# Designs tried in a protein design run: peptides against a protein of PDB entry 4DOW. Part 148

Target 1, 157 residues: chain A of PDB entry 4DOW
Amino acid sequence: TFSWVGRPLPNRKQFQQMYREICMKINDGSEIHIKVGQFVLIQGEDNKKPYVAKLIELFQNGAEVPPKKCARVQWFVRFLEIPVSKRHLLGRSPPAQEIFWYDCSDWDNKINVETIIGPVQVVALAPEEVIPVDQKSEETLFVKLSWNKKDFAPLPP

## One batch from the design tools (peptide; made by RFdiffusion4, then SolubleMPNN)

Design b2_p30_5_s2
Fold by OpenDDE base, seed 3:
Structure b2_p30_5_s2 (fold): chain B 157 residues (1-157), chain A 30 residues (1-30)
Amino acid sequence: as target 1 above (157 residues)
Amino acid sequence: SEKKAKEEEEKRKKEKEEEIKEREEALKKL
């Protein structure tokens, strides 16, 4: 279950109440707090790795009945999500821990918070930096580049 | 009611499946 933490933030959007933080209760009764600016795993298709996203907004959508707890996200893509015909544009075989900033607006960036599996650590690296695959936990993801469906590019600032 | 809860769950499941489908379609689109 998900519940808002703290008071609503001031906003100008009709039918929306914005929040800084949400609490996720796990089956064991433990609580995880997730804040705007953190990275999360989102439940994807069956038998696939979860999607990766950065939370940019947390809000209750009052235009829906019943009101839904939602997030706006910046999407990331895994290498295996990139079309096979385009993967060669990277010029290297990425480690499994590498993800890419999705630099397109064609995806809906609104999600239901119920699709959040949990937080994940994402570390931004410069293009020339080596991903420390052997030195980091397998749960840490790394981002060096963006993907815009045409090519790879440096990360947005 | 239990019936309403099941209908709402089915609706949420369908909305999620549509979102996943749109993502997959967008990734493949040049």
Scores: peptide ipSAE 0.206, ipTM 0.739, DockQ to the pose 0.405
Fold by OpenDDE base, seed 2:
Structure b2_p30_5_s2 (fold): chain B 157 residues (1-157), chain A 30 residues (1-30)
Amino acid sequence: as target 1 above (157 residues)
Amino acid sequence: SEKKAKEEEEKRKKEKEEEIKEREEALKKL
């Protein structure tokens, strides 16, 4: 179950009410608060790892009946989500914690908040920085590069 | 009503499944 936290933000979009924060109630009755600018895991198909995304906007879509709780996101991709034939373009074997900024517009960046599994930690690194692989970092993801379906590149500014 | 609540839940479930499917189809085109 998802509910808005706080008052709606000033917005110019007629059918969209924007928020800074959403509350996710989980099965044990506890609550997790997720804010714009945080990273989240998004449900994938069975037997697949969840998608990774950064929350850009949280909004209620009032054009739908009933109104739908939505988010706008920046997508990331895992190395194993990249086609086998293109993985060699990285020129190295990445650690399992490495993800890539998805620099394409072919994915819809609007999601149903009901597909959010929970928050995740994502850390941006410079190319020369080493990704730590220890027990404390197993749940932390790291991003150094973007992927645009053709090649890897530095992160967008 | 309980019936209406079930219908709305089923609709939300279907919409999530469709959204996931669309991303998976796009992922195959990477």
Scores: peptide ipSAE 0.258, ipTM 0.773, DockQ to the pose 0.663
Fold by OpenDDE base, seed 5:
Structure b2_p30_5_s2 (fold): chain B 157 residues (1-157), chain A 30 residues (1-30)
Amino acid sequence: as target 1 above (157 residues)
Amino acid sequence: SEKKAKEEEEKRKKEKEEEIKEREEALKKL
């Protein structure tokens, strides 16, 4: 179950009420608060790793019937989501914790908040920095590069 | 009603399956 935290933010978009924070109730009855600017895991296909996204906006879409709780996101892509024929362009074998900034507009960046599994830690690294691969950091994801369906590049400014 | 809740759940599942499929197909395009 998802509920808004706090009052709507001032905005000029008709039918869209914007928020800074949403509350997610989990099965044990505890609550997790997620804010704009945080990273989240999004439900993917069964038996696959969840998608990774950064929350850009949290909003209720009043143009839909019934109104839906939505988010606008920046997508990330896992190495295994990249087509096999293009993976060689990285020039290395990445650790399982590496993700890539998706630098394309061909995906819908609007999601239903109900698809959010929970928060995740994402750390941006310089190209020369080593991704730590230890048991204590297995939950942390790392981003060094973008992917635009053609090649890998430095992160967008 | 319970019937309506099941119908909405099935709709959400189908919408998610379509989203996943679209994402996978888009990644394969040059």
Scores: peptide ipSAE 0.284, ipTM 0.778, DockQ to the pose 0.405
Fold by OpenDDE base, seed 1:
Structure b2_p30_5_s2 (fold): chain B 157 residues (1-157), chain A 30 residues (1-30)
Amino acid sequence: as target 1 above (157 residues)
Amino acid sequence: SEKKAKEEEEKRKKEKEEEIKEREEALKKL
């Protein structure tokens, strides 16, 4: 269950109400608050790891009946989501915690908030910086590079 | 009514599944 937190932000978009924060009620009855700018896990297929995304906008689409709670996101990809034939372009074997900024427009960047599993920590690193592999970091994902379906590149500015 | 609420929940569930499916199909095109 998802509910908006706070008042709608000033918005000029017709039929859209924008928000800064959403509340997610989880199975144990506890609540998790997720804000614009945070990273989230998005549900994938049952046999796959969740997708990773950064929340850019939270909005209610009032053009739909009933109104839908949506988000605009920046996508990330996991190494295993990259085609096998192109993985060699990285030139190294990444740790399981590494993700890549998805620098393509072919994925719809609008989601239903109901696909959000929960928040996740994502840390940007310099290319030369080592990804820590400690028990304390097992829940943290790291990004060094972008992926544009053709090659890896430095992160966007 | 409880019936309408269940139908709406089922509709939302189906829509979520469709969204996931569409993304999975897009991922296969990488």
Scores: peptide ipSAE 0.269, ipTM 0.776, DockQ to the pose 0.693

Design b2_p30_6_s1 (from b2_p30_6, 13 letters changed)
Fold by OpenDDE base, seed 5:
Structure b2_p30_6_s1 (fold): chain B 157 residues (1-157), chain A 30 residues (1-30)
Amino acid sequence: as target 1 above (157 residues)
Amino acid sequence: MLPVPLSQEELKRINKINREELLKEKEKKR
């Protein structure tokens, strides 16, 4: 179950109410609050790892009936989602914890919040920094580069 | 008939479709 936290933010967009925070209620009754700017795991295919994204906006889309709780996100991609023919461009075998900033805006970046699994830690690293692989960092994902469908590049500002 | 919210399965399917389109390479228009 997902519910908005707080009052809607000032917004001029008709039929859209924007929020800063959403509450996800878990089966045991506990609640997880997720805010704009945080990173989340999003439901992927049943047999695949979840998608990773940064929450940019949280909004209720009243233009749809029934209204939908939505998020606008910045996507990350996993190495295995890179075309096989272009993986060599990375020049290395990335660790499992590495993800890439998706540097394309040519498609919809909207999701239903109901597909959010939960928050995840994403840490930006310089190219020369080593990704720690230990029990403490096992749940942490790391990003060094962007992917723009053509090549890998430094992270955008 | 009153609008019915999408099932979780339908939402996942939408995510999958959007993901596939997101990652799709732009074909050069011939």
Scores: peptide ipSAE 0.540, ipTM 0.844, DockQ to the pose 0.030
Fold by OpenDDE base, seed 1:
Structure b2_p30_6_s1 (fold): chain B 157 residues (1-157), chain A 30 residues (1-30)
Amino acid sequence: as target 1 above (157 residues)
Amino acid sequence: MLPVPLSQEELKRINKINREELLKEKEKKR
């Protein structure tokens, strides 16, 4: 179950209410609060790793019936999602914990909050920094580069 | 039509479709 936390933020969109925070109730009865700016895992294809995104906006779309709880996100892409023919452009074999900042202007930046699995830690690293692979860092994802469907590049500022 | 909330399966399918579209390569302008 997802519920808004706090009062709606001021906005000029007639049929949208924006929020800073959302509460997720988990099966064990515990609650997780997720805020704009945090990184989350999002449900994808069955038997595949979840998608990774940074929350940019949280909003309720009142133009839909019933109203839909949504998020606008900045996507990350996993290496295995990059076309096989272009993977060589990375010049190395990335660890499983590495993700890439999706650097394209795309409309596919909205999700239903009900597909959020939970928060995840994403750490930005310099290219020369080594991604730690141990039990302590198993749940942490790392980003060094962006992907723009053509090539890899340094992270945007 | 009764407004019915989407099932988790439907939502996941939507995410998959959107993801596939997201990852599509741009048509090479010849």
Scores: peptide ipSAE 0.538, ipTM 0.842, DockQ to the pose 0.030
Fold by OpenDDE base, seed 2:
Structure b2_p30_6_s1 (fold): chain B 157 residues (1-157), chain A 30 residues (1-30)
Amino acid sequence: as target 1 above (157 residues)
Amino acid sequence: MLPVPLSQEELKRINKINREELLKEKEKKR
């Protein structure tokens, strides 16, 4: 289950209440708090790796019945999600831990918070920096470049 | 009937559809 933490933030959008933090209750009864600005794993297709996103906004959509707890996110994409015909543009074979900043604004990047699996660590690296591949970092994801459906580029400022 | 929340399976399906749309290449306007 998911519940809001704290009071709603000042918001000008009708039917939306914005929050800084949400609480996720896990099966064992423990609670995980997730905040705006953190990175999360999101449920994807069966037998596929989960999606990766940065939380930009947390809000309750009161226009819907029943109201939905939602998030606006910045997406990342995995290398295998890049079209086969364009993968060569990277010029290298990335490690499994590398993800790419999705640099497209043509879609409304909203999710239902109930599809959040949990937090994940995402570290931005310079192109020359080596991605650590050890037991402790296996769960850490790394981003060096953006993907805009056409080509790879440096990360947005 | 009172509106019923979407199941987890339906939510996953929505995410899948949205992901597919997200990754679609815009056909070059000829």
Scores: peptide ipSAE 0.542, ipTM 0.845, DockQ to the pose 0.030
Fold by OpenDDE base, seed 3:
Order: C-alpha cells, then sequence, then structure tokens
Structure b2_p30_6_s1 (fold): chain B 157 residues (1-157), chain A 30 residues (1-30)
C-alpha cells in the first residue's frame, strides 16, 4: 500500500498533485517513507535484477481514472543492459555493484509507484576510487560513469 | 462500468515495455 505524506506541493501542471514524500506499507505492517531525491529499486522482469532509479518527482495523475500514483525518475542502467557490442568501451569488467547514470532525455521517465520495491543506497565515486566488495557494502550500489547509448562518460554535475 | 486498477502484472509489463524502448539504439539520420 502506498499513500501520500504531507500536503501537495505547488505546481503548474494540470490534473497533477505533486508530493515530496510517499509512504510504503509493507506486509508485516512496517512503513517505509520514500522522498524525492532518494534512490529506489523498481520491479523488472522476474528473472532479472531490479531497475535502479533516483526519484525526481512524486505525483498523482488526476487525468487518469482512477488516479494513479506516479513518479518521474532518473534511470540507472546495469552493465548487462549495455549492448554487447558497446561493453568493451568501458575497458574493464565492472563489479556487480556498479551501475551507470543513464544520460539520455529521449523518453518520458515515469513509473507507477506500486512497482517500487524499496529504497537502495547509491554512492557516487570518482573514476579512480575503488568500489568496495565486502559484506558491509554488498547492498550498496556505486556509480562512476554515465551511459548515453554511445559511450561512457564522467557523471553529470 | 467502474474503472479497475491495473494489476501488478500489468504494471510490470508496462515497465518492461518502457525499459525496452528506453534502451533502444536510435540510428543517426544521415
Amino acid sequence: as target 1 above (157 residues)
Amino acid sequence: MLPVPLSQEELKRINKINREELLKEKEKKR
């Protein structure tokens, strides 16, 4: 179950109510609060790892019936989602914890919040920094580079 | 008929389709 936290934020978009925070209620009765700016895991295919995204906007789309709770996100991509023919451009074999900032604006990056699995920790690193691969950091994802469908590049500012 | 919310399976399918479109390589028009 997902419910809005707080009052709607001022916005100019017709039929949309924007929010800063949403509450996710888990089956055991516990609650997780997710805010704009946080990173989340999003349900993908059953046989694949979840998608990773940064929440940019949380909004209810009143143009739909019934209204839908949605999010606009900044996507990350996993190495295995990079085309095989382009993977060599990285010049190394990345650890499983590495993800890449998707640097393309050619698609509307909207999701239904009901597909959010939960929050995840994403840490930005400089290219020269080593990604720790230990038990303490196994749940943390790391980003060093962006991917723009053509090549890898330094992270956007 | 009252509108029915989408199932989780339908929502996942939408995400999958959107993901596939997101990752598609666009040919540069020459």
Scores: peptide ipSAE 0.541, ipTM 0.844, DockQ to the pose 0.029

Design b2_p30_6_s2 (from b2_p30_6, 11 letters changed)
Fold by OpenDDE base, seed 3:
Structure b2_p30_6_s2 (fold): chain B 157 residues (1-157), chain A 30 residues (1-30)
Amino acid sequence: as target 1 above (157 residues)
Amino acid sequence: MLPVPLSQEELKRINEINREVLLEEKKKKE
């Protein structure tokens, strides 16, 4: 069960009510609050592995009947989501924890909130910073670069 | 670790999913 937290934010988008936070009610009765700006795992299609995304908007889409609770996201890609023929462009073998800012618009960045698995920790690093591989950070994802389907590049501002 | 409060059960679930993906990715790269 998903419910909005707080009052709708002011916006001029037709048929959309925007929110800062959404509440996910889980089976044990506990609640998880996820806010705009946080990172989440998104269910993959079929046997696809979960996607990583940053929530940039939370909104109810009134244009749909019934209205849908949606999110707009910034996608990140895992290294193995990058075509084999292009992986060499990185010039190194990244740790599994490394993800990349997806700098393309070909992916629909609108999702249903029902596809949200839960929050994850994503840390942005400078290119020269080392991605730690230890017990404390084994579940943390790290991003240094963007991927635009052509090449890797520094993170967008 | 995570920026939101999670129950231990939910945290475990999410972390398990995440770890599984990471492990599989490590194996596929090797």
Scores: peptide ipSAE 0.404, ipTM 0.825, DockQ to the pose 0.129
Fold by OpenDDE base, seed 2:
Structure b2_p30_6_s2 (fold): chain B 157 residues (1-157), chain A 30 residues (1-30)
Amino acid sequence: as target 1 above (157 residues)
Amino acid sequence: MLPVPLSQEELKRINEINREVLLEEKKKKE
């Protein structure tokens, strides 16, 4: 179950009420609050692996009946999601923890909040910075570069 | 009011999902 936290933010978008925070209530009764700017895992299609995304906007879509709780996201891709023929462009074999900023508009950036599995930690690093491999960071994802389906590049500003 | 923290069980589940994905990717690279 998902519910909005706080008052709607002022906006000019028709049929959209924007929020800063959403509450996710799970089966055991516990709750987690997720805010704009945080990173989440998104349910994959069928047996596909979960997607990684950064929450950019949280909004209720009033254009639908009933209204749906949605989010706009910035997508990230895993190395294995990149076509085999293009992986060599990285020039190195990245650790499994490395993900890439998806710098394309071909993917719909609107999702239903019900597809959110939960929060995940993503840390941005400089290209020269080493990705730590320890028990504390084993589940942390790291991003250094963007991927635009053509080549790798520094992260967008 | 502060939100109720995520249960240890659910946190464990999420972390397990993360680990599984990472392990599979590591295996494919080795």
Scores: peptide ipSAE 0.336, ipTM 0.791, DockQ to the pose 0.070
Fold by OpenDDE base, seed 1:
Structure b2_p30_6_s2 (fold): chain B 157 residues (1-157), chain A 30 residues (1-30)
Amino acid sequence: as target 1 above (157 residues)
Amino acid sequence: MLPVPLSQEELKRINEINREVLLEEKKKKE
């Protein structure tokens, strides 16, 4: 169950109401508030692995009947989501915890909030920084570079 | 409005999903 937290933000977009925060209520009765700017895991299609995304906007889409709670996201890709023929362009074998900023517009960046699995920790690192390997960081994802379907590049500002 | 804290069980579930993915990717790279 998802419900908006707070008042809608003022905007002039037709059929849209924007919010800063949404409440995710879990089956056991617990709740978690997710805000714009946070990172989340998104349900994959079929048996696909969950996607990683940063929430950019939270909005209710009034163009749909009934209105749907949606989010606009910045996608991140896992190394194994990159075509095999292009993985060598990285020049190294990344740890499993490394993800990449997806610098393309061909992937729909609008999602239904119901596809959100939950929050995940993503930390940006400089290229020269080492990804830590310890119990504390086992569940943390790290990003150093972007991927634009052609090559890897430094993170966008 | 006071949110109900996320239960340890649900937090575990979310983290387990993430860990499983990481483990699988690690194995595929090895």
Scores: peptide ipSAE 0.331, ipTM 0.781, DockQ to the pose 0.070
Fold by OpenDDE base, seed 5:
Structure b2_p30_6_s2 (fold): chain B 157 residues (1-157), chain A 30 residues (1-30)
Amino acid sequence: as target 1 above (157 residues)
Amino acid sequence: MLPVPLSQEELKRINEINREVLLEEKKKKE
C-alpha cells in the first residue's frame, strides 16, 4: 500500500494535491519512503519488463473517482526496447546496465503509484566515463544518452 | 517515530527483478 508522507505542497492545480514523499508499505509492515527525484522500477504491462523512471511529481489526482495517488515521471528506456533497426545508431554495444533518457512525449508520463515496484539506483555519466562492472554496481543502472526514437543524443540539460 | 525499514527480503525481491532484466539483456546480446 501507499500513503502520503507530510503535508501537501502548495499548488494551484485544480483537484490536485502535491506531495514530496510517499510511503510504500509492504505486507510485513516494513516501509520505504520514496521521494520526488528518486528512480524507481515500474511494473510492466503483462509480460513486459519493468520500466525505469525518475519521479518528477507526486500528487493525488482528485479528478478521478475515487482520487488516485499518482506520479509524473521521466521515462528511461532499456537498449532492447529500442527498435532493432535503430540500435546500430549507438555505434557500440552497451552493457546491460546502460539505459537511455526517453526524449519523447508519446509516452504517458503519469502513472499510478501502485505500479511502483521499488527504488532503483540510476547514475548519470558523461560519455567518456566508463560504466563500472563490479559486484557493488551490479544492480546500478547508468545513463549517458537520450533516445528520441530517431537517434541518440547527449542528455538533456 | 521512525517507520520500520524495508526488509532485506523485500529489498532482495526488488533487486532480483532488476537483476533478471539485466541478465536477460546480456543474453540477448550474445
Scores: peptide ipSAE 0.398, ipTM 0.820, DockQ to the pose 0.084

Design b2_p30_6_s3 (from b2_p30_6, 13 letters changed)
Fold by OpenDDE base, seed 1:
Structure b2_p30_6_s3 (fold): chain B 157 residues (1-157), chain A 30 residues (1-30)
Amino acid sequence: as target 1 above (157 residues)
Amino acid sequence: MLPVPLSQEELKRINEISKKELLEKKKKEK
């Protein structure tokens, strides 16, 4: 169950009401507030791990009937989501915790908030920094590079 | 786009872990 937190932000977009925060109610009755700028896990397709994304915008889409609670996101990709034929371009074997900034526009970056599993911690690192492998870091994802379907590149500012 | 698909059971496990971690984080925020 998802509900908006706070008043809608002023905007001129037709059929859209924007928000800064949304409340996610989970099965045990607890509530989690998710804000623009946070990282989230998005439910994957059958036989797929959850996707990783950064929330860029939260909005209600009034063009749909009934109106839908949506989000615009910046996608990240897991190494295993990169085509096998291009993985060698990384030049190393990344840990399972490493993700990559998806620098392409071919993916739809609008999602339904109902696909959000929950928040996740994402930490940006310099290319030379080592990804921690301790138990505390197992829940954290790390990003060093971007992927644009052609090659890996330094993380954008 | 994963080259090796996970079983539905494994996918369910991953989702359950994510929910569990979410709950634990919420408890720490109180």
Scores: peptide ipSAE 0.020, ipTM 0.504, DockQ to the pose 0.092
Fold by OpenDDE base, seed 2:
Structure b2_p30_6_s3 (fold): chain B 157 residues (1-157), chain A 30 residues (1-30)
Amino acid sequence: as target 1 above (157 residues)
Amino acid sequence: MLPVPLSQEELKRINEISKKELLEKKKKEK
């Protein structure tokens, strides 16, 4: 289950109450607090790795009955999510930990918080920086480039 | 905005629960 943490933020968006933090409680009693600006794994299809996203906004959608807890996100894509015919454009074989900033607007950036599996660590690196491959970093994802469905490019500001 | 790492506390919680287990638990709760 999900519950808001703290008081709603002042905003001017109709039918929306914005928050900085949400609490995710799973059936074993564990509680995880997730804040705007953090990165999360989003449930995908069976037998596929979860999607990766950065939380931009957390809000309750009052236009729905009953109101729904939602988030606006910046999407990332895994290398395996990129079409096979375009993977060669990277010019290298990336490690499994590398993800790419999705620089397209064709994906809906609004999600239900119920699709959140949990938090994940994402670190931005310069293209020349080496991605660690040790056990301590295997759970961390790294981003160096963006992907706009046409080519790879430097990260947006 | 560039991605930033999570806090140590958040990373600790992530390390305590496998991604597979989290996925399975979330599916059961839906």
Scores: peptide ipSAE 0.018, ipTM 0.501, DockQ to the pose 0.246
Fold by OpenDDE base, seed 5:
Structure b2_p30_6_s3 (fold): chain B 157 residues (1-157), chain A 30 residues (1-30)
Amino acid sequence: as target 1 above (157 residues)
Amino acid sequence: MLPVPLSQEELKRINEISKKELLEKKKKEK
């Protein structure tokens, strides 16, 4: 289902082969290429929307037996993934398309690529910019703020 | 943070497929 695209990148990590791109084959027979720096949907729990992540690294972990195709990610969180008791800290009711940069290290940022559902479009906006709500933008997610489990803040530099 | 270099139409199609795949995976896990 998943295969590397291109030659491995030069790196000094002993048991990791780094790649820029991976190919995902979907059930309908189509193939989707996903690159480092793009955003993806990750399989969620039952009755939950998929997780959102930015791909930071694509690598094969040769230290595992058998070797695993993995990715390092920057997590995002949906508003409904934030504890109910803290949602009021946003001070507004966000649209369903808004996600937040997860500014914490408590989540494992290494994933198996097989958990990737597919790519998704994420757009960063300034705080004053309005998130569009139309048919063309329904499948696009927008990020304005970060979430560090305590409060919302501007996006990291 | 830049958007994925896909058209909105392509994204919509991919997302629809992704949702379908998610549902199929969930059914297999149950």
Scores: peptide ipSAE 0.023, ipTM 0.490, DockQ to the pose 0.559
Fold by OpenDDE base, seed 3:
Structure b2_p30_6_s3 (fold): chain B 157 residues (1-157), chain A 30 residues (1-30)
Amino acid sequence: as target 1 above (157 residues)
Amino acid sequence: MLPVPLSQEELKRINEISKKELLEKKKKEK
């Protein structure tokens, strides 16, 4: 289950109550707090790795009945999510932990928070920085470039 | 904007929980 943490933020958007933090309660009774600005794993297809996204907004959509807890996200894509025909444009074989900033608007960036499966650590690196490939970094994702469905590019600011 | 880095141990724990939660959600959806 998901519940808002704290008071709604000042907001003039009609039918939307914005929050800074949400609590994800797991069935075992433990809870994880996720804040705007953090990175999360989002439920993907059955046999695929979860999607990766950065939380931009957390809001309750009052226009829906009943109101739904939603998030606006910045998507990332995994290398294997990029069409096979375009992967060569990277010019290298990325490690499994590399993701790319999705620089497109074709993906709906509004999600139901119920699709969030948990937080994940994402580290932005400069192009010249080497992505560490070791046991210690196995659970960390790294982003160096963006992908706009046409080509790879430097990370947006 | 970047979250505070988590320890490898904590990150591993969280990821395990996430996987478990995903599995549970999938079961509920069926």
Scores: peptide ipSAE 0.025, ipTM 0.514, DockQ to the pose 0.539

